# Ledger of designs, part 175: peptides against a protein of PDB entry 4QMF

Target 1, 175 residues: chain A of PDB entry 4QMF
Amino acid sequence: ESSFMTLFPKYRESYLKTIWNDVTRALDKHNIACVLDLVEGSMTVKTTRKTYDPAIILKARDLIKLLARSVPFPQAVKILQDDMACDVIKIGNFVTNKERFVKRRQRLVGPNGNTLKALELLTKCYILVQGNTVSAMGPFKGLKEVRRVVEDCMKNIHPIYHIKELMIKRELAKR

## One batch from the design tools (peptide; made by RFdiffusion4, then SolubleMPNN)

Design b2_p30_8_s2 (from b2_p30_8 with E3K E4R Q11E E18K E23K E25K E29A)
Fold by OpenDDE base, seed 4:
Order: C-alpha cells, then sequence, then structure tokens
Structure b2_p30_8_s2 (fold): chain B 175 residues (1-175), chain A 30 residues (1-30)
C-alpha cells in the first residue's frame, strides 16, 4: 500500500476541517483512504485493497498538497481528473529581503490582479499566489509556462515580458 | 532573452504599454 502525507499551516485548520467530509467522499470514489490529523496538522492519503488504479494515489497526493497551499476544495478536487495537472511553485527562497520578496510577488499579481488573470487566460491555467508558494492547475504546457513566468518574476524579470511574448505567439498561431 | 524590469522600462514605450493593456482587455472580454 502507498501513502502520502503533507503538513498544512495552522491558519488552514478551520477550513480543512470544514471541507474534509467532501474530501473523503471524493477520494472514496477511487477507494483512497484519507486522514486529517488536527493535532499534528497533517493530511494523509492511502491506497486500500480496493484501490483499482494505483496511480490515483499520486493525484490524491497532489490534492492534499494543493489544499495545504490554500487552493479551495472545489478547484483542488479537479486534480483527480485525468486531464488535469498541477504544480506548486516555491517562491520564498529566491530572495532573502522580505520587502523585495513582497514587491516581486505583487508584480506577479499586478494591479487589481490583472497580470495574474492575463497569465491564467494565456496559459489556460488556474493560478493562486499565496504565501511562499504559487499553485497552478491546468494543461502541462501551460503549467510549464506558469513556472517560467513565476520563477523569472522572483528573479526580477517582470511578467510583462512574458505576457507580451505569449500574446505575440497567440496572434501568430491565428495566422 | 529574459528582460529585467529596468531593461523593459527602458525598451518599452508608453505606446507599447498601452497597446498591451488594450490587448489584455480584449482577452479579458473573451
Amino acid sequence: as target 1 above (175 residues)
Amino acid sequence: MEKRIEELEKELSEEEIKEIEEKLKEIFAE
């Protein structure tokens, strides 16, 4: 049997407790067991003897990973679909200066969230910027682009560069 | 080739920025 565990921040405890029955029901459809440990602050997923597809445990792993990083359940649960992939991008270690980190993270979001929305549309991904991570869900090609933009942003390459590039590529594809 | 914000500010004109913003609005409307 395969098992995966992830820790979650204290501020997620109340929400996770609220939606855990929904998590359980979603995973039960695949005969994956799950446990929420409020003392340790962890989520665990496990295969069972009735698990038909052993590979589904990896998607369950991704589900709890996404939930731990503040992705809402209605969005996170979509990871169980075959055509959906995800990425959790750690952004907290690119810079040591807190103010610089905050500024670069804000550039990724942009005014009124327009930069992030543009990236979502251009990559066909869901993107959530939260704390020290960026969570993304969507097609593999889109996820690769998201990671590039996010990491470059933390390296002081402004997202506008990539947005312009993606827009040009989109227009060229229409020719 | 990747561009730092300082380089982009030097290379992009106000007109180019406006064009990008307008195109983004069009994308948002889709």
Scores: peptide ipSAE 0.024, ipTM 0.522, DockQ to the pose 0.164; fails the geometry check
Fold by OpenDDE base, seed 1:
Structure b2_p30_8_s2 (fold): chain B 175 residues (1-175), chain A 30 residues (1-30)
Amino acid sequence: as target 1 above (175 residues)
Amino acid sequence: MEKRIEELEKELSEEEIKEIEEKLKEIFAE
């Protein structure tokens, strides 16, 4: 039997309570058990004797990880699909200065979220910037590109540079 | 190739960046 646990911040408690029945139902289809512990502030997933595909537990692990980082359930649950991958990119350790951190994180989002939307379109990924992490879901190639842009942004390389690069690559692929 | 924000700020204004972002949404939207 395999088991994975993740902690979640207090501000996620109310939401997780609301959607936990949906989580249970989704995982039950794969015979994966799950537990929400509101006292500890944790989510746990585990295989059962009826789990047919043992590899599904890794996707269940990713599901609760995404939920802990504020990804909404309708999006997070897509991780259970075979062709869907995810990445949780830690951005909080690139800059020690709080003001600089906030400014660089804001550059990832851009005005009205336009920068992030452009990145999502170009990489075919879902991207959520929350706190000290960026959560992404999509194809492996797209995830690799997202991580590069996100980390470079935190290292003071503006996302617009990579957006232009991705745009050029896309145009070249069409020709 | 890497380009720092200090270099990009000299080349593009914030408004120009916003405009590019908006155009990208139109071009790459499915």
Scores: peptide ipSAE 0.053, ipTM 0.555, DockQ to the pose 0.082
Fold by OpenDDE base, seed 5:
Order: C-alpha cells, then sequence, then structure tokens
Structure b2_p30_8_s2 (fold): chain B 175 residues (1-175), chain A 30 residues (1-30)
C-alpha cells in the first residue's frame, strides 16, 4: 500500500474542513482513503486493498498538493481526470530581495490579471499565483510552457516576450 | 547571481507592449 502526506498552512484549515466530505467522496470512487488531521495540519491519501488502478494514488497526491496551495476544490478535483496534469512551481528561491520578488511575481499577474489570463488561454492551462508557488493544471505541453514563462519571469525576463512568441505560434498554426 | 540577472533583463518599448496588448484583446474576444 502507498501513502502520501501534505502539510497545509493554518489559513487553509477552515476551507479544507468545509470541503473535506467532497474530497472523501471523490476519492472513494477510486477506493482511495484520505484523512484530514487538523492537529498536525496535514492531509493524507492512501491506497486500499480495493484500489484498482495503482496510478490513481499519484493523482490523489497531486489533489491534496493543489488543495494545500489554495486551489479551490472544484478545480483541483479535475486532476483525477486521465487527461489532466498539474505542476506546482516554487518561485520563492529565485531572488533574495523581498521587494524584487513581489514585483516579479506581480508581473505574472499583470494589470487587471490580463497577463495571467493571456497565458492561461495560450497554454490552455489553469494558473494560480499564491505565495511562494504557482500552481498550474492542464495538458503537459501547456504546463511546460507555463513553467518556462514563470521561471523566466523570476529571472527578470518579462512574460510579454513569451506571450508574443506563443501568439506567433498560434497564428502560424492557423495558416 | 542577482546582479547578473538584472543585467540580462530584456526590455520592450511601450509601443511593442501596446501592440501585444491589442492583439490579446482579439484573442479574448474569440
Amino acid sequence: as target 1 above (175 residues)
Amino acid sequence: MEKRIEELEKELSEEEIKEIEEKLKEIFAE
């Protein structure tokens, strides 16, 4: 039997309590057991004797990982679908200066969230910027592009350069 | 490393940014 545990920050506790019955029901369909430990501040998923697909535990692991990073349940639960992948990109260690970190992180969002929305549309991904991580869900090709843009942004390459490139590729594909 | 990264920053003109933003509006309308 396989088991995975993820810690979550205190500010997520109230939300996780409200949706945990839904998490349990979603995982029960795959015979995956789960536990919410409010004392430790952890979520655990584990296979059972009745787990049919041995790979589903990895998706369950990803589910609790996404929930811990503030992805809402209706979006996070989509990770259990066969064609859906995810990536949690750590961005907190690219720069040491707090002000520079905040500034570069804000560039990913852009004015009125337009930069992030553009990136989501062009990569066909869901993207959430929260704290020291960026969570993304979508096709593998799209996720690869998202990671490149996010990491380059933290390395002081403005996202608009990559967005322009993706737009050109999109136009060429129509011809 | 931080100083080196800043030296490698790519800058776009305001005109180029506006052009891209206008193109994005077209995509959003699709």
Scores: peptide ipSAE 0.025, ipTM 0.514, DockQ to the pose 0.130
Fold by OpenDDE base, seed 3:
Structure b2_p30_8_s2 (fold): chain B 175 residues (1-175), chain A 30 residues (1-30)
Amino acid sequence: as target 1 above (175 residues)
Amino acid sequence: MEKRIEELEKELSEEEIKEIEEKLKEIFAE
């Protein structure tokens, strides 16, 4: 039997407590057991004797990882679908200056979130910017593009540059 | 060797940004 554990920050405790029954129900369909430990601040998923698909435990692992990084349950649970992948991109180590970090992170979001929305549309991904991480869900190709844009943004390459590139590629694909 | 962050700076002009914004409006209208 396989098990995975993920720690979550204190500010997620209340939310996780409210949705944990839904998590349990979703994982029960796959005969995956789960435990929320509010004392330790951890989530655990485990295979059971009745687990049929051995690969589903990895998706369950990803589920709790996404939940720990503030992805809402209705979105995070989609990771259990066969065609859905995810990536948690650590962005906190690119810049030591806090103000510079915040500015670059804000560029990724853009005015009214339009930059991020454009990136989501062009990559066919869901993207959440939270704290020192960017969580993304979608097709593998799209995730690769998201990671590039996110990391380059932290390296002071404006996301609009990549958006332009992706738009051109999209237009070419329509022809 | 890996380049430093300062060496990777790349920004678009205001004119280029405006052009992209107009195209984005077209995409969002679809």
Scores: peptide ipSAE 0.025, ipTM 0.516, DockQ to the pose 0.133

Design b2_p30_8_s3 (from b2_p30_8, 8 letters changed)
Fold by OpenDDE base, seed 4:
Structure b2_p30_8_s3 (fold): chain B 175 residues (1-175), chain A 30 residues (1-30)
Amino acid sequence: as target 1 above (175 residues)
Amino acid sequence: MEERIEELEKKLSKEEIEKIEKELKKIFEK
């Protein structure tokens, strides 16, 4: 049997408790077992003898990883679809100064979230900025672009530059 | 690739970035 565990922060506990039955039902369809441990603050997924698709455990792993990083269940559960991929980008280690970190993270979101929305549209990805991570879901090509923009933003390259570049590339692809 | 991006980024003025952000605001508030 294969199993994966992820820890979640305390502030996520109440939400996870409320949706865990839905998680269980979603994974039961694939004969994947799951456990929520509130004492340890962990989620575990594991294969069973009835698991028919060995690859689904990796998607289950990704599901609990996304949930731990504040992705809501209705979005996170889409990871179980064959054509859906995800990425959890750690952004907390690029800068040591907290004020600088917050400023750069805010640039990624932009005024009224418009920068992030533009990036989502251009990459066809769902993107959630939370704490020290950025969670993204979508096609592999789009995810690669998201990671590039996010990491560059933390390296002090403004996301607007990449948005312009992506727009130009889209126009060129029409020719 | 990263070096080229940095060079291009240096060419973007703060004013230009602000203009683009304003445009994005107008687009997505409609």
Scores: peptide ipSAE 0.049, ipTM 0.587, DockQ to the pose 0.107
Fold by OpenDDE base, seed 1:
Structure b2_p30_8_s3 (fold): chain B 175 residues (1-175), chain A 30 residues (1-30)
Amino acid sequence: as target 1 above (175 residues)
Amino acid sequence: MEERIEELEKKLSKEEIEKIEKELKKIFEK
Protein backbone atom coordinates (compact mmCIF):
# COMPACT_ATOMS: atom_id res chain seq x y z
CA GLU B 1 0.00 0.00 0.00
CA SER B 2 1.18 3.49 -0.91
CA SER B 3 0.35 6.79 0.71
CA PHE B 4 1.17 10.44 0.14
CA MET B 5 0.67 13.42 2.39
CA THR B 6 0.66 17.14 1.60
CA LEU B 7 0.55 20.04 4.01
CA PHE B 8 -1.69 22.98 3.25
CA PRO B 9 -1.65 26.56 4.51
CA LYS B 10 -4.17 27.69 7.08
CA TYR B 11 -5.98 30.00 4.68
CA ARG B 12 -7.02 26.97 2.61
CA GLU B 13 -8.66 25.17 5.51
CA SER B 14 -12.17 26.53 5.10
CA TYR B 15 -12.24 25.84 1.39
CA LEU B 16 -10.84 22.33 1.75
CA LYS B 17 -13.44 21.51 4.36
CA THR B 18 -16.11 22.67 1.98
CA ILE B 19 -15.02 20.49 -0.93
CA TRP B 20 -13.63 17.47 0.93
CA ASN B 21 -16.72 15.35 0.40
CA ASP B 22 -16.31 15.94 -3.31
CA VAL B 23 -12.66 14.93 -3.08
CA THR B 24 -13.62 11.78 -1.24
CA ARG B 25 -16.25 10.89 -3.80
CA ALA B 26 -13.89 11.47 -6.70
CA LEU B 27 -11.19 9.28 -5.17
CA ASP B 28 -13.64 6.60 -4.05
CA LYS B 29 -14.31 5.89 -7.71
CA HIS B 30 -10.73 4.69 -7.87
CA ASN B 31 -10.75 3.04 -4.45
CA ILE B 32 -8.30 5.60 -3.12
CA ALA B 33 -8.78 6.57 0.49
CA CYS B 34 -8.21 10.13 1.65
CA VAL B 35 -7.97 11.96 4.94
CA LEU B 36 -8.21 15.64 5.77
CA ASP B 37 -6.39 16.38 9.01
CA LEU B 38 -7.35 19.82 10.23
CA VAL B 39 -5.13 19.63 13.29
CA GLU B 40 -1.97 18.92 11.36
CA GLY B 41 -3.17 20.82 8.32
CA SER B 42 -2.58 17.94 5.94
CA MET B 43 -4.24 15.91 3.23
CA THR B 44 -3.42 12.25 2.78
CA VAL B 45 -4.24 9.84 -0.02
CA LYS B 46 -3.59 6.12 0.11
CA THR B 47 -4.21 2.97 -1.83
CA THR B 48 -6.51 0.33 -0.45
CA ARG B 49 -6.80 -3.38 -0.96
CA LYS B 50 -9.46 -2.58 -3.53
CA THR B 51 -7.30 -0.21 -5.56
CA TYR B 52 -7.21 -1.72 -9.02
CA ASP B 53 -4.76 0.61 -10.72
CA PRO B 54 -1.80 1.35 -8.48
CA ALA B 55 -0.76 4.22 -10.73
CA ILE B 56 -3.83 6.25 -9.82
CA ILE B 57 -2.29 6.98 -6.43
CA LEU B 58 0.21 9.24 -8.18
CA LYS B 59 -2.63 11.23 -9.67
CA ALA B 60 -4.25 11.38 -6.26
CA ARG B 61 -0.98 12.71 -4.90
CA ASP B 62 -1.02 15.38 -7.56
CA LEU B 63 -4.62 16.22 -6.75
CA ILE B 64 -3.92 17.06 -3.13
CA LYS B 65 -0.75 18.88 -4.14
CA LEU B 66 -2.75 21.10 -6.48
CA LEU B 67 -5.45 21.69 -3.88
CA ALA B 68 -2.82 22.73 -1.37
CA ARG B 69 -1.62 25.33 -3.88
CA SER B 70 -5.05 26.93 -4.19
CA VAL B 71 -6.19 25.25 -7.38
CA PRO B 72 -9.98 25.02 -7.24
CA PHE B 73 -11.42 21.53 -6.96
CA PRO B 74 -13.34 21.57 -10.26
CA GLN B 75 -10.05 22.19 -12.02
CA ALA B 76 -7.78 20.12 -9.79
CA VAL B 77 -9.93 17.00 -10.04
CA LYS B 78 -9.28 16.93 -13.78
CA ILE B 79 -5.83 15.58 -12.90
CA LEU B 80 -7.48 12.19 -12.47
CA GLN B 81 -8.10 12.10 -16.21
CA ASP B 82 -5.66 9.99 -18.20
CA ASP B 83 -4.69 12.76 -20.59
CA MET B 84 -4.12 15.39 -17.94
CA ALA B 85 -0.79 16.16 -16.33
CA CYS B 86 0.31 18.86 -13.93
CA ASP B 87 3.34 20.78 -12.82
CA VAL B 88 4.00 22.86 -9.74
CA ILE B 89 6.75 25.31 -10.55
CA LYS B 90 8.60 26.85 -7.64
CA ILE B 91 9.34 30.49 -8.41
CA GLY B 92 10.28 31.83 -5.01
CA ASN B 93 14.00 31.11 -5.17
CA PHE B 94 14.90 32.82 -8.43
CA VAL B 95 15.14 36.28 -6.92
CA THR B 96 16.19 37.34 -3.44
CA ASN B 97 14.73 40.81 -3.67
CA LYS B 98 11.06 40.77 -2.80
CA GLU B 99 10.13 43.72 -4.95
CA ARG B 100 11.87 42.23 -7.94
CA PHE B 101 10.13 38.94 -7.30
CA VAL B 102 6.74 40.59 -7.19
CA LYS B 103 7.48 42.56 -10.32
CA ARG B 104 8.50 39.51 -12.30
CA ARG B 105 5.56 37.51 -11.02
CA GLN B 106 3.27 40.32 -12.07
CA ARG B 107 4.75 40.25 -15.57
CA LEU B 108 3.63 36.67 -15.85
CA VAL B 109 0.09 37.69 -15.05
CA GLY B 110 0.11 40.93 -17.02
CA PRO B 111 -2.53 43.62 -17.22
CA ASN B 112 -5.94 42.19 -16.43
CA GLY B 113 -4.36 38.75 -16.54
CA ASN B 114 -4.08 38.95 -20.30
CA THR B 115 -0.51 37.71 -20.45
CA LEU B 116 -1.41 34.64 -18.48
CA LYS B 117 -4.56 34.07 -20.49
CA ALA B 118 -2.58 34.25 -23.69
CA LEU B 119 -0.11 31.73 -22.35
CA GLU B 120 -2.92 29.43 -21.27
CA LEU B 121 -4.48 29.54 -24.70
CA LEU B 122 -1.25 28.99 -26.55
CA THR B 123 -0.15 26.07 -24.38
CA LYS B 124 -3.63 24.64 -23.84
CA CYS B 125 -2.91 24.67 -20.12
CA TYR B 126 -4.59 25.93 -17.02
CA ILE B 127 -2.19 28.15 -15.09
CA LEU B 128 -2.53 29.51 -11.57
CA VAL B 129 0.01 31.92 -10.13
CA GLN B 130 -0.15 31.75 -6.35
CA GLY B 131 2.44 32.81 -3.84
CA ASN B 132 5.77 31.19 -4.54
CA THR B 133 4.46 28.64 -7.01
CA VAL B 134 2.85 28.41 -10.39
CA SER B 135 0.51 25.47 -10.83
CA ALA B 136 -0.18 24.28 -14.34
CA MET B 137 -2.41 21.56 -15.74
CA GLY B 138 -2.58 20.31 -19.30
CA PRO B 139 -0.81 18.22 -21.91
CA PHE B 140 2.84 17.39 -21.35
CA LYS B 141 3.97 19.46 -24.31
CA GLY B 142 2.08 22.47 -23.05
CA LEU B 143 3.42 22.03 -19.53
CA LYS B 144 6.95 22.02 -20.84
CA GLU B 145 6.31 25.32 -22.55
CA VAL B 146 4.70 26.79 -19.46
CA ARG B 147 7.64 25.84 -17.28
CA ARG B 148 10.03 27.45 -19.74
CA VAL B 149 8.08 30.69 -19.85
CA VAL B 150 7.60 30.83 -16.10
CA GLU B 151 11.21 30.14 -15.25
CA ASP B 152 12.45 32.53 -17.91
CA CYS B 153 10.14 35.18 -16.54
CA MET B 154 11.71 34.79 -13.13
CA LYS B 155 15.08 35.05 -14.87
CA ASN B 156 14.01 38.44 -16.26
CA ILE B 157 12.92 37.29 -19.69
CA HIS B 158 9.59 38.92 -20.34
CA PRO B 159 6.80 36.42 -21.06
CA ILE B 160 5.64 38.50 -23.99
CA TYR B 161 8.64 37.30 -25.93
CA HIS B 162 7.58 33.69 -25.67
CA ILE B 163 3.97 34.58 -26.29
CA LYS B 164 4.93 36.33 -29.49
CA GLU B 165 6.93 33.32 -30.59
CA LEU B 166 4.11 30.95 -29.77
CA MET B 167 1.67 33.14 -31.66
CA ILE B 168 3.89 33.12 -34.72
CA LYS B 169 4.26 29.37 -34.54
CA ARG B 170 0.53 28.98 -34.23
CA GLU B 171 -0.14 31.13 -37.25
CA LEU B 172 2.41 29.26 -39.28
CA ALA B 173 0.85 25.96 -38.31
CA LYS B 174 -2.56 27.08 -39.53
CA ARG B 175 -1.24 27.66 -43.03
CA MET A 1 19.13 28.42 -26.18
CA GLU A 2 18.72 30.40 -23.00
CA GLU A 3 21.55 32.68 -23.99
CA ARG A 4 19.97 33.28 -27.33
CA ILE A 5 16.67 34.08 -25.69
CA GLU A 6 18.37 36.52 -23.40
CA GLU A 7 19.90 38.27 -26.36
CA LEU A 8 16.59 38.47 -28.12
CA GLU A 9 14.93 39.77 -24.99
CA LYS A 10 17.39 42.62 -24.84
CA LYS A 11 16.33 43.58 -28.32
CA LEU A 12 12.72 43.96 -27.29
CA SER A 13 12.04 47.57 -26.54
CA LYS A 14 9.66 48.72 -23.88
CA GLU A 15 7.54 50.18 -26.61
CA GLU A 16 7.31 46.89 -28.43
CA ILE A 17 6.24 45.13 -25.27
CA GLU A 18 3.58 47.73 -24.70
CA LYS A 19 2.32 47.32 -28.23
CA ILE A 20 2.00 43.59 -27.82
CA GLU A 21 0.28 44.00 -24.48
CA LYS A 22 -2.12 46.43 -26.06
CA GLU A 23 -2.83 44.01 -28.84
CA LEU A 24 -3.48 41.23 -26.38
CA LYS A 25 -5.79 43.48 -24.46
CA LYS A 26 -7.81 44.16 -27.56
CA ILE A 27 -8.07 40.49 -28.34
CA PHE A 28 -9.27 39.50 -24.90
CA GLU A 29 -11.65 42.41 -24.49
CA LYS A 30 -13.71 41.06 -27.38
Scores: peptide ipSAE 0.037, ipTM 0.543, DockQ to the pose 0.108
Fold by OpenDDE base, seed 2:
Structure b2_p30_8_s3 (fold): chain B 175 residues (1-175), chain A 30 residues (1-30)
Amino acid sequence: as target 1 above (175 residues)
Amino acid sequence: MEERIEELEKKLSKEEIEKIEKELKKIFEK
């Protein structure tokens, strides 16, 4: 039967250990089995003979992927909802210079996090910037917009440009 | 990664960015 595994960084171990019972309970509702391997540093999800919806395993895969990238459980577990999608955008390879990378990543957040908050509001997505990835959850259309803004930011297009465009579009839609 | 002409056209001036950031601050901190 179907099985998926995701590695997680060492710094997530303590948190994952504390919430794993909640993960198990959430997946049990769908008859999906899960395993936390603290030695290997991995999470595994797998179908069982009692799994009635074969597609739910893909959402379970996404759940552990999100958890591995520091998304809190109360947010990550929403991926099991039918109308919720996610994207984990790898940003670490767009620039080779570390200082430039950090600077561009910081632009996604902005002063007091307002840039990120604006982007979340305008795309109706949850967005978490962490390490070499940006995790997003929301509607597919919103996720596409998030990916565009994030990737463009790493290509030295300031997120404020897209935010301005989205704001203008929103205002026009109200007319 | 090299910037394309299209990407350069999307760049805003420092002043424009600061103005938008101030507007965002007003929206989200009220």
Scores: peptide ipSAE 0.071, ipTM 0.584, DockQ to the pose 0.092
Fold by OpenDDE base, seed 3:
Structure b2_p30_8_s3 (fold): chain B 175 residues (1-175), chain A 30 residues (1-30)
Amino acid sequence: as target 1 above (175 residues)
Amino acid sequence: MEERIEELEKKLSKEEIEKIEKELKKIFEK
């Protein structure tokens, strides 16, 4: 039997408490057990004797990972679908200067979140920028593109240039 | 450079996003 544990920051505690019954119900459908430890600040998922698909535990692992990084449950639970993948991109190590970091991170979001929305549409991904990570969910091809744009942004390549590139590629694909 | 980028960001308006969404919908419905 397999088990995975993920720590979560204190500011997520209240939310996780409110949605944990929903997490339990979602995982019960796959006979995956789960535990929320508020003292340690951890989430655990584990297979049971009734788990039919042993690979589902990896998706359950991803679920709690996403939840720990502030992805809301209605979105995070989609990871249990066969066609959904995810990526948690660490962005906190690219820049040592805090102000520069914040500025570059904000570029990913853009005015009114429009830059991020455009990137989501073009990559067919869900993208959440939170703290020192960017969480993304979607097809593998899209996730690869998201990672490239995100990392390049932290390396001072503005995402608008990648968005233009993706738009051009999409237009060409229609022909 | 930063000023030019800001101008580009402003062009990515809600209307532009809606246009993209409409185009994507057409592609996926085919």
Scores: peptide ipSAE 0.022, ipTM 0.571, DockQ to the pose 0.055

Design b2_p30_8_s4 (from b2_p30_8 with E3K E4R E18K E23K E25K E29A E30K)
Fold by OpenDDE base, seed 4:
Structure b2_p30_8_s4 (fold): chain B 175 residues (1-175), chain A 30 residues (1-30)
Amino acid sequence: as target 1 above (175 residues)
Amino acid sequence: MEKRIEELEKQLSEEEIKEIEEKLKEIFAK
């Protein structure tokens, strides 16, 4: 049997408790077992003898990973769909200066979140910027672009340049 | 040195960035 565990920060505990029955029901459809450990602060998913598709455990792993990084359940649960992929991008280690980190992270979001919304539209991805990670869900091609933009942003390349590039590419594809 | 590079990059592209950000603001205004 395969098993995966992820830790979650303390501030997520209340929310995870609230939605855990929904997590259980979603995974039960695939005969995947799950455990929420409030003492350790962990989520675990496991295959069972009744698990039909052994590959679904990887999606279950991704589900708890997304939940740990503040993705809401109604969005995170979509990872169980065959056509949905995800990426959790660690952004906290690109810069040591806290103020610089916050500044660059804010560039990714932009005024009123408009930069992020534009990126979501252009990549056809869901994107959540939270703490030291960016969580994204969508097609592989889109996820690749998201990672590029996010990492470049933390390397001091403004997301606006990538947005402009993606807009141009979109127009060229209409030829 | 990192701060200096950042400042130079900002100076070179600030106007274009502002223009695009304003466009985005208009598009996504709710």
Scores: peptide ipSAE 0.065, ipTM 0.586, DockQ to the pose 0.070
Fold by OpenDDE base, seed 3:
Structure b2_p30_8_s4 (fold): chain B 175 residues (1-175), chain A 30 residues (1-30)
Amino acid sequence: as target 1 above (175 residues)
Amino acid sequence: MEKRIEELEKQLSEEEIKEIEEKLKEIFAK
């Protein structure tokens, strides 16, 4: 049997408690057991003797990882689909100055969230910027682009640069 | 050296930020 555990921040507790029955139901379809520990502040997923697909436990691991990073359940649960991948990009280590970090992180979102929306469309990914991480879900190729843009942004390369490039590539692909 | 290249790329992108942001605003306002 395989087990994975993920810690979650305290502010996430109320939400996780609210949706945990839905998590349980989703994982039961794959015969994966799960536990929410409110004392420790952890989520655990575990294979059972009835688990048919041994790889599904890795997706379950990713599910709780996404949930811990504030991805809402209706989106996070899509990770259980075969064609869906995810990435949790740690952005907190690129800049030591808090103000500089916040400014660079805000650039990923942009005015009215338009920068982020553009990036989502161009990469065919879902993207959530929260705290010290960026969570992304989508095709592998798209995720690779997202990671590049996100990390470069933290390295002081404005996301608009990459968005422009992606827009050009998209237009060229239509021809 | 790598950091300086990154800074140069940033400067080039920032010159066009306003134009692209306005374009995006128009698209997403619909």
Scores: peptide ipSAE 0.172, ipTM 0.685, DockQ to the pose 0.092
Fold by OpenDDE base, seed 1:
Parts: structure tokens; sequence; C-alpha cells
Structure b2_p30_8_s4 (fold): chain B 175 residues (1-175), chain A 30 residues (1-30)
């Protein structure tokens, strides 16, 4: 039997409590057991004797990982689909200066979130910028681009550069 | 040095950034 556990921050507790029954139902369809531990502040998923596909536990692992990083359940649960992948990009260690970190992180979002929306459309990914991580869900090709843009942004390469590049490529592909 | 050169090549002027941001604003305006 396989098992995975992830910790979640305190501010996430109330939300996780409200959706945990939905998490349980979603995982029950695959005969994956799950536990929400409010004392420890953890989520656990594990295979059971009735688990038909052992590989589904890895998707369940990703589900709780995404939930811990503030991805809403209706979006996070899509990870259980065969065609859906995810990535959690750590951005907090690129810059030591807090102000510089905040500025670079804000560039990913842009005015009115337009930069992020553009990146989502161009990569066909869902992207959530939260705290010290960026969570992304989508096809592998898109995820690769997201990681590149996110990491480059934290390295002081403005995401607009990549967006411009992707826009040009998209226009060329339409012809 | 190579990484620095690449970084410099990928930098845009503030004007260029604003222009693209304005275009995005128009696209996503609702």
Amino acid sequence: as target 1 above (175 residues)
Amino acid sequence: MEKRIEELEKQLSEEEIKEIEEKLKEIFAK
C-alpha cells in the first residue's frame, strides 16, 4: 500500500474543512482513502485493497499538494483526470530581498491580472500565484513554458517578453 | 556571462512593456 502526506498552512484550515467531504467523495471513486488531520495540519491519501489502479495514488498526492497551496477544489480535483498534469514552482528562494521578491512576483500577475491571464491562455494552463509558490495545471508542454516564464521572472526577466514571444508564435501558427 | 547576455537580450524598455500591457488590457477588457 502507498501513502502520501502534505502539510498545509493554518489559514487554509477553514476552507479545507468545508470541502473535505467533496475530496473524500472524489477519491472514493478510485478507492483512495484520505484523512484530514486538523491537529497536525496535514492531509493524507493512501491506496486500499480495493484500489484498482495503483497509479492513481500519485494523482491523489498531487491533489492534496495543490489544495495545500490554495488551489480551489473545483480546479484541483481536475488533476485526477488522465490528461491533466500539474507543477508547483517554488519562487521564494530566487530573491532574498522581500521588496524585490514582491515586485517580481507582482510582474507575473500584472495590471488587473492581465499578464497572468495572457500566460494562462497562451499555455492552456491554470496558474495560481500564491505566497512563495506558483501552482500550474495543464498539458506538459504548457507547464514547461509556465515554469520557464515564472523562473525567468524571478530572475528579473519580465514576463511580457515571453508573452510577446508566445503571441507571435501563436499568430504564426494561425497562418 | 552567457546567462547575463541572455538576460539583457530579454529585457524590454518600459515603453515596450506598457504598450504590450495596454494591448492585453484591450483584449481582456470586459
Scores: peptide ipSAE 0.112, ipTM 0.644, DockQ to the pose 0.098
Fold by OpenDDE base, seed 2:
Structure b2_p30_8_s4 (fold): chain B 175 residues (1-175), chain A 30 residues (1-30)
Amino acid sequence: as target 1 above (175 residues)
Amino acid sequence: MEKRIEELEKQLSEEEIKEIEEKLKEIFAK
């Protein structure tokens, strides 16, 4: 039997309690067992004797990882689809100065969230910036681009540079 | 050294950034 566990921050507890029945139902369709431990602050997914596809446990692992990082259930559950991939990018260790960290993280979002929306559109990904992580869901190619932009942003390369580049590439592809 | 060169090549002026941000605003306002 394969089992995976992830810890979640306390501020997610109330939400996770609210949606856990939905998580259980979604995973039951694949014969994956799941446990929410409120004392430890953990989520666990496990294969059962009835689990047919052994690869689905990895998607279940990704599901609880996304949920732990504030991705809403209606979006996170899409990870169970065969064509959907995800990435959780740790951004908290790139900058030691808190103010600099906050400033660079804010650049990912931009005015009115337009920078992030542009990046989502150009990469065909869902992107959530929360705390010390950026969660992304979408095609593998798009995820690779998202990771590059996010990491470069934390390294003081403004996301607008990459957006400009992606826009140019898109325009060239339409010709 | 290569990383720093790449960083310098990717630097945009404040005006260029503002211009692109305005373009994005126009796109998402429609």
Scores: peptide ipSAE 0.104, ipTM 0.641, DockQ to the pose 0.098

